# Peptides against a protein of PDB entry 8YR4, part 229

Target 1, 309 residues: chain A of PDB entry 8YR4
Amino acid sequence: PRGSPALQLVVLICLGLMGLERALNVLVPIFYRNIVNLLTEKAPWNSLAWTVTSYVFLKFLQGGGTGSTGFVSNLRTFLWIRVQQFTSRRVELLIFSHLHELSLRWHLGRRTGEVLRIADRGTSSVTGLLSYLVFNVIPTLADIIIGIIYFSMFFNAWFGLIVFLCMSLYLTLTIVVTEWRTKFRRAMNTQENATRARAVDSLLNFETVKYYNAESYEVERYREAIIKYQGLEWKSSASLVLLNQTQNLVIGLGLLAGSLLCAYFVTEQKLQVGDYVLFGTYIIQLYMPLNWFGTYYRMIQTNFIDMEN

## One batch from the design tools (peptide; made by RFdiffusion4, then SolubleMPNN)

Design b2_p27_7_s1 (from b2_p27_7, 18 letters changed)
Fold by OpenDDE base, seed 3:
Structure b2_p27_7_s1 (fold): chain B 309 residues (1-309), chain A 27 residues (1-27)
Amino acid sequence: as target 1 above (309 residues)
Amino acid sequence: DFLELLQKLIEEAIKEAQELLEQLLAS
């Protein structure tokens, strides 16, 4: 935002808070590891109480991880409201200016209220997409990279490889299955619009339907349209369950492989019991934002499909 | 036309974000 030094400072503070969230995502599992190790060693109460208090404070700052409502995330979201409002106004003005540059023939062929509704949905979709890319996608990719580096340096190269393979497979399958699912969703939305149009046309022609006693025929046509819609809805919903189950299986296999390897190295006294807990906590923490990623990528594709129609 | 405008706005916003990141790395 070149025109407001105050908004530039807010963006810089938000970027600093994003960096702090990345640090917290590493520190919280480390402090949890340290608690488990201190409990295993039967350490003095004073050391344990200090480490637990520090962990709870860091966990308050972090919340549940990326995509959660931690203190730092809430502060970032609060500060970002002004930047989002500035971006939204800029996008709305660009869309409005572009609409005025379009040909008279384009305006005569469309209802002004429908054009404005598409513009408002477009603005909301762009602003939402940008906020999601900046605050969820990029941070999640950064947390994955930081995780691979951390596990490769402080554990063993095999742990870094497991995280790399698990996350690469998860992302690839999420994209591929979501693209495959988009076909079913597009077909569902087209049939939903056709079913709704048929219901509206039947209700607008109510007098004609009454005149011919055709109510039973119109109800049966509407029933057939609903059955066709529900067949497509089932395919869309079943494909989502398949996506979620595939994602769960990939994370489960990564967690299994890494947990078995951690347990083995703990038995060989190469790692501590806390390191096993750290690995499991960190993998589950990476899963949370990735689950949101699949949901939001779906929402983006829906908004694009709804704008193509 | 609207999808192209949306894509162009996304590309401009990514470019502004990259320029901000480059300015932060150069300072």
Scores: peptide ipSAE 0.009, ipTM 0.429, DockQ to the pose 0.036
Fold by OpenDDE base, seed 4:
Structure b2_p27_7_s1 (fold): chain B 309 residues (1-309), chain A 27 residues (1-27)
Amino acid sequence: as target 1 above (309 residues)
Amino acid sequence: DFLELLQKLIEEAIKEAQELLEQLLAS
């Protein structure tokens, strides 16, 4: 933020906390691995108790992973409130200034309250998008890269390849299926608006409908419009289930392939039992923010589609 | 027009965020 060294320091602290979250995402599975190995080796209680205590402390700091209610994430979110308020206010003032630069003819042709509501939705959407990109998308991509590097260096190149292929396929299918779904959603929204318009027109012409005893006819037309809407809604909802199932299948296949390979290397005494648990735990940690990504990307596309209308 | 304005605002906000990040990394 230009002009406030205090807010710049807060941004630096937030970036430092984001770096700490990335470190925790690697350390938590490592400590969990170490616990499993120490239990398998029947290690002394003092060593085990220290490792368990350290793991629980790290897990408290991390929480459930990226986008969870962990202590570090909550502290980051708390500190970021002032930065978000500064950014929001700046965007609102820029939009307001731009609205004042527009021609009188533009203002006379539009409802001021509608323009203001669109501006407020626009600012909220932009600020939300930026916050999501910075705090969820970029960190998730970083965690994937860190994971590929970690598994390639400390396990075998095959594990890094499995993670790479699984995540690349997951992201690609998420984009492709989401773009395909957008067609069904646009059709649904168009039919919803048409159904609503018919209901409004019928109610505005109530006296005419009453005079001709056409109430049953208008109800049947409205019923047909609802059935047509529900047919499109079903396609939209079914396409969402298909997306979620496709995502689940890709992650499941990646988890299966990696888990079988890890189990094989454990049987060959090339890896320890804890390494099997490490791999499974880390893949699940990567899956959680990616699943949230698919939900938010849909919300973004909705806001863009709702602005195109 | 509003989509273009919003797109420009997003691009400006991304650019400002990048410039801020670059300034923070250069400091």
Scores: peptide ipSAE 0.009, ipTM 0.452, DockQ to the pose 0.034
Fold by OpenDDE base, seed 1:
Structure b2_p27_7_s1 (fold): chain B 309 residues (1-309), chain A 27 residues (1-27)
Amino acid sequence: as target 1 above (309 residues)
Amino acid sequence: DFLELLQKLIEEAIKEAQELLEQLLAS
């Protein structure tokens, strides 16, 4: 971002956070290995509990792997919203200004309608993706139920209770926060459509705008509409980061409670080291499909903005 | 596979949009 030292600093912070994510990707497996070694060596509970707690904290920072909504990734995404909005606004204004510099013959050829149709294809792809993600929620709910039954029968009722409480809280918060977000998304989409309609009306009236030398006035009106849109977009995107972070926190607490309990039962020789690995892997596997919703919604917003550029 | 296909369709739609934008900006 040329011209804003504040946004340049935000970009540098985001790059630093990306470097931290790479460090976490190396550290998390190392701490996981150390837990397995300490369990195998029958190490004292205090050292094991500290290593498990440290691992879960690092895993909270990292997130769930591909498309990770870890704390660091969420913070990066949150900070990047302003950089994205600056880039989007700059390119939208460049396109809009350039469209007003084009010949009358170009506008009469209805190429403007084709450009607008490409933007609509992006919106249709978003709707398809949302439908697919809704269909993935049903299998994930089945996997949660199967997991609760499995851990209740083969481990202990306490593990089934932890998974039940964690997933019930996760689902409840996901629904409540998603319903709350829908308000911001609807407001954003309404303002987006209004901004687009103004751009279309300005371009359809190109001859009149050119006759009155009103190009600068129409560009400024479009800029004001974009700023208003970006204010709503920021609320939408920030609410998504809040959702992802809330989900990450709930899974992190469930992983902490379950991993400590599993590690304790392994030290008491009631469970094997493999059971600890199984529990941790299963909780992460339950989290990944649910986390994809947040990642894809961000990717769609980014791609839609990059398509408007 | 469907997610990769959807991602590819989005990438193709973005690429078509970029090519059209480049044509718009080059004109």
Scores: peptide ipSAE 0.008, ipTM 0.357, DockQ to the pose 0.037
Fold by OpenDDE base, seed 2:
Structure b2_p27_7_s1 (fold): chain B 309 residues (1-309), chain A 27 residues (1-27)
Amino acid sequence: as target 1 above (309 residues)
Amino acid sequence: DFLELLQKLIEEAIKEAQELLEQLLAS
């Protein structure tokens, strides 16, 4: 925001808070590990109580992980409202200016209410996409990199490799399966629009349908269109279940491989019991924002397909 | 035309966000 030093300062504070969230994502599992180790060693109550209190305070700051309602995330979201409003207003004014530059012939061929609805959806989609990229995608990629570095340095190179392979395979399969699903969604949306257009045409021509006693024919034609739509809807929904199951299998296999390796090293006294718990906790923390990524990437593709029509 | 405009606006907004991030990382 070149025109407001106050908004530039707010962006800097938000970036600092994002850095703090990354630090909390590493510290929370470490403190949880330390609690498990202190419990295993039967440490004195004062040391345990201090570590538990510190963990709960850090967990309050973090919340449930990336995208959860933690104090730092809520403070960031609150400060970002002014930046989002500035960006939204700028995009809306650019779209409105461009609409006024378009030819009279373009405006006469379209309903003003449809143009405004497309403009509002466009502004919301752009602002939503940018906010998602900045606050979910980039932080999740950073947390994956930090995780690979942390496990490679403090455990063994094998743990860093398992996390790298698991997350790379998860992201690749999410993109590939989502692109494959887009074909089914486009076909579904096209058939939905055709079914709605047929219903509207039949209802607008109600007098003609009554004159020819063609109500049973129009109902059967509408039923056939619904059955065809539901066949495409089923393919779209089944492909979503397949995506979710594929994601679950990749995370499950990564968690299995890493958990078995942790358990083996704990048995060899190379790692502590708390290190096993840390690995499981950290992998689950990485999984939560990635699951949201698959949902939002679908929402982005939805908004793009809904604007193509 | 509207999709191309929206894509251009997204690309410009990403580019402005990237330039802002680069300016913030260079400071």
Scores: peptide ipSAE 0.009, ipTM 0.441, DockQ to the pose 0.034

Design b2_p27_7_s2 (from b2_p27_7, 17 letters changed)
Fold by OpenDDE base, seed 5:
Structure b2_p27_7_s2 (fold): chain B 309 residues (1-309), chain A 27 residues (1-27)
Amino acid sequence: as target 1 above (309 residues)
Amino acid sequence: DFLKLLQELIENDIKQSQELLNQLLES
């Protein structure tokens, strides 16, 4: 981005974080393999515990294996919000300015509704996501219940308790933080609609704007509206990153507690090495779809509120 | 993936806006 050295630095940091994600994608499997080997060799508890703790820390940084849910990815996404907002604002202002430079014949020939239709494509994607939600969230909740039952019956009751507490805390925090962030999204959407309405009104009055040579004034008013929108968008997006990071932390703590306990029982020959692999894999598999739950819950809640009005 | 999908939606909105801008600039 030309003109903001601060944003250029943020882009470089984001690229560095992307490199770190790649390193984590290699390191996490290596540490996982090392744990399996140490368990197989019946290594001393101190070495095993250190390797497990290091693995879980790396997994916290990476997230659920996709990188999209990890601390590094959340930090990248958080930093990228400002870059995205800068780019979006620049594109919107260029489009708006160009629309005011176009001939009256172009404005008469195209329905102002096509510009609105670009906006509506964003909303139609929401309906497809709701279907994906119902088909991923409900099965995941079922898998959590099945997992709690399985670990309570076939593992020590402590494993079932860890999974129960971890998932209950995860879901509760997801709901509470999602409800808290809904106010930011509503404010954002209201300001977005107001910004769009101003653009539409300016374009509908194109002849009058041209007659008074007021194009630069209308562009500046539109810029101010976009800046106000982007201030609300940042709060919405930052609150989402905070949610994802909170979720990642809860799962990370559950994974740490469960993995250490499992490793201990393997060392005592009460569990097999395969049971450690099973537990870790299962918790990660539960986490991956749950990361979406917070976004999805908000979408459902927003659509329900928008259907009640 | 939803932050990626939001980012991809925003990047696709930016890309569609850039494609629209490019189509508008080429017309």
Scores: peptide ipSAE 0.007, ipTM 0.318, DockQ to the pose 0.033; fails the geometry check
Fold by OpenDDE base, seed 1:
Structure b2_p27_7_s2 (fold): chain B 309 residues (1-309), chain A 27 residues (1-27)
Amino acid sequence: as target 1 above (309 residues)
Amino acid sequence: DFLKLLQELIENDIKQSQELLNQLLES
């Protein structure tokens, strides 16, 4: 972003965070291997517990296997919102200004509906995403139930309880935060439609705007509408980051409690090293579909904004 | 596979929208 040193600093921080994500993708498997080795060597509990805690902390920073919902990724996404909004607003204003510079013959020859169709494709994509989410939520709920039953039957009842409490808390927080977020999303969509309607009305009245030399006034009015929209968009996007971070915290706590308990039972020779690997892998698999949802929704929002420009 | 297909569909829709937008800007 040319002209704002603050936004340039944010871009540099985001690039640094992207580098950190790549480092975490290498470090997390290394620490996991070290845990497996320490379990195999029957290392003292204090060293093992410290290594497990360090691994879970690194995994919290990385997120649920992909890094897309990790603390670092959420922080990057949160910081990037302002950079994206600045870029989007700049492009929207350039397009809108350029459309007002085009000939009357161009405006009469093209249906205002074609410009609107660019935006309707974005809304259709969001609807497709929502349908995909509904179809992924049901399998994920089934996998959670199967997981609770499996760990309750084949592991100690404490593992089933940890998974149950973790999943119940995860689902409850996901519902509550999603309901809270829906208010911001509705307000954003209402303001988006109002901003679009203003742009359409300005372009349909192109002759009148040209007659009064009011192009600069219409551009400024459109800028104010975009700024108001971006204020609501920021709340929507920030609420999604909050959701993902809350989910990541619940995963981290469940993984910490379960991994420490599993490691303890392996040291007591009640479980095998393979059971530790199984537990960790299964917990990550349960959360992976839900983590992908948050990333995919952000991708569609970004792409929709990039389509309007 | 469905996610990949949906992603490809979205990417194709974005690409078509960007091409339309570029045609609007070049015109």
Scores: peptide ipSAE 0.008, ipTM 0.290, DockQ to the pose 0.039
Fold by OpenDDE base, seed 4:
Formats: structure tokens, sequence, C-alpha cells
Structure b2_p27_7_s2 (fold): chain B 309 residues (1-309), chain A 27 residues (1-27)
């Protein structure tokens, strides 16, 4: 934010809080591991109680891995409201200024309400994209990289490789299947608009329809249009289920492979029981932001498709 | 927040659909 040192400070604090979230994502599984190891070793109550208390405090700060429930994430979101408002207002003013620079012929050919709706969609799309990139994409990629480094250094190179392959395959399949799905969604939206237009045209011609006693014919045409729409909607919805199932399968296979390998190393006394719990906990923590990634990516694509129309 | 933003987007799409429906009913 150029021109406000206060907003620049808020951005720096938010970046610091994002760094703290990354640290918490590593520390929480480590402390949970340590609790399991201390319980296995029958450690003194004082050491166990301190570790449990520290874990619960760190878990409160993290908020269970849903990026909306942690104290640090909530504080970041709260502080970011002012930055988002500044960015939104700046984008809105830029769009509004650009609209005033357009030719009178362009304004006379468009309804003012449509132009305002395009401006609002444009502002929401840009602010949403920026917030998504800064608060979801970049942090998730950072957590994956930190995870690969952590597992490679403290476990074995094989764990780092499993996480790398799992996350790379997950991201690649998410992009590829989402691009494939976009075709079905475009076809669905086109048919929805055509079905709506047919209904509007039939209602605008109500007197003519009534004069020819053609109500049953128009209802049948509308039913056929709905059935055609529902056929495309089914393809869109089924493709979404396929995406979600593919994502779930990739994570499940990664979790299976890594858990079996971890269990094997625990059996060979190379790792402790707590390390098995750490691996499972950390993979689940990586999965939660990635599951949201697929939803946000679809929202972004929808907003872009809606801007192309 | 994302569920709220999705809910706000869904509510805005519902509200826009209701405004379009109301504009169709008032005309």
Amino acid sequence: as target 1 above (309 residues)
Amino acid sequence: DFLKLLQELIENDIKQSQELLNQLLES
C-alpha cells in the first residue's frame, strides 16, 4: 500500500504472522510427537505436563489446521481487513476512472447496471485473487517445501520424496482435472443462459402464446431445455466428484506409503512411535490447505469465465 | 472465512437471482 506507513506496518505484521503460522505448522506435530514419546518412556509427570501444556497453547495459536480457526490466523485476517479495504477501494477507483475514459458510444450501448456489475465483479475478482495468492497459495507452497525439508533432514530422504511426489501429483492432477472440468462448466453456463433466454422470450410473448393456445408447447420446450441443462449439470457435478475422489486417492496413497514406511522404521527401531504420529499429523495438516486450494481455484476460474461473458 | 465468502458468493448469486426474479415480477 503506497502512501500509508500504517498500512505498510500492518502488511509487515501480517507477513510476520504468516511466518509464525508456518513455524506453528512444524512445531505442533513435533510437540505431539514428544508427548507420545514421553508417554511411551513413562517420563516424569512434570516434564509431561509442561509438554502437554505447551502443545495445547501452540494448538490454540494454530487453530486445528483450518486456516480460519487459529488465533494467529484470525488475528492476521482481522488486521488484513484494512489492507483489503484499501486495495478494494483503489481497484474500484481505477475501474471507475477507466470507465469514464471510455467513449460515449460505449456507454450508450450498455446499461449502467451492467457496467456497475462488471466493475463490482472486477473489483471482487482482483481482491479475491490477491488475497488467495497471498494467504493460501504462497503459504501452502511454503508449508510443502518446509515439510519436504523437515522430513528429509529429520526422518529419511524417502519420506521427503514421498511427500514431494504426493504433493506434486496432487497439484498436477488438480490443475489438469480442473481444466478438463472447465469445459463442462462453460457448456452448462451457456445452456443455463439459453434456457433463461427461452423462458424470458416465452413470457414476453405471452399474448401471442395465449392467442395460439401454445402454452403446452412452450412448457414442453422449456422442459426439454431443462433436461438438456440437467444433463450438462450432471456432467459438471460428476466431474467435481471425480476431482475430489482423485485428490482423496492421491493423499490416501501418499499417507499409506509414508505410514507403512514409518511403521517399518519404527519396527526396526530407527524411529520412535511418536514419529509415526508426527508423520500422520503433518500430512493431514498439509492436506487441509490443499483441499481448500481446489475450491478456490474453481472460484477463480468461475470469476474469470464470468468476466469473459 | 472461505465458507463465509462462498456463502456470500452463493448469497450474492441467490440475491442477484432474486433481484432478477423480482425485476421480472415487478415488470
Scores: peptide ipSAE 0.000, ipTM 0.280, DockQ to the pose 0.018
Fold by OpenDDE base, seed 2:
Structure b2_p27_7_s2 (fold): chain B 309 residues (1-309), chain A 27 residues (1-27)
Amino acid sequence: as target 1 above (309 residues)
Amino acid sequence: DFLKLLQELIENDIKQSQELLNQLLES
């Protein structure tokens, strides 16, 4: 972004965080291997617990294997919001200014509503995904229940309880935080529609704007409307990052508690090294569909809000 | 991945809409 040294610094930080994500993708498997080796060698509990804690911390930074929900990815996404908003605003103002510089013949020959309708088609593609999303919610819940039953029967009731508490807390927080976000999204959508309506009105009145040489004034009014929209968009996007980070934290705590407990039982020769690997793999497998569930629930709520308007 | 795919789809749709808008403005 030319003209803001602060945004340039944010871009550099985001690039650094992207590099860190790549480093974590290598380090997490290495630490996981080290845990398996320490368990196989019957290493002292203190060394094992430290390695497990370090692994879970690195996994918290990385996220659930997709990288999209890790702390580093969430921080990158959060910092990038302002850069994206600056770029979007600049493009929108350039387009709007250029439309006011076009000939009267161009404006008379084209329906202004068709140009704006092409921009709006990008949002409508979301509706077709709804049916697919609803059909994935029930299987995901079934997989969680099957997982709880499996761990309760084959490991110990404590493992089933950890999975149950982790998944229940994850789902509950996903719903509660998503409902809390809905107000910011509604406010954003209302302001977006108002900003678009102002742009349409200005372009429909192109002849009047040109007659008064008011192009700069209309561009400034549109800029103010975009700034107001972007203030609401930031709240919506930041609340999404908060949701993803909350989900990542819950899974991280569940993984920590379960991994430490599993490692402890392996040291007491009540479980095998393979059982530790199984537990960790299974929790990660449950997390992946749940991350999609959070996206699905958001999409479902979006479509309900869009159906109310 | 789906958020990334959706973000990529939204970004691609925004980019295609911007390219289409730029093509409409160059025309």
Scores: peptide ipSAE 0.000, ipTM 0.299, DockQ to the pose 0.037

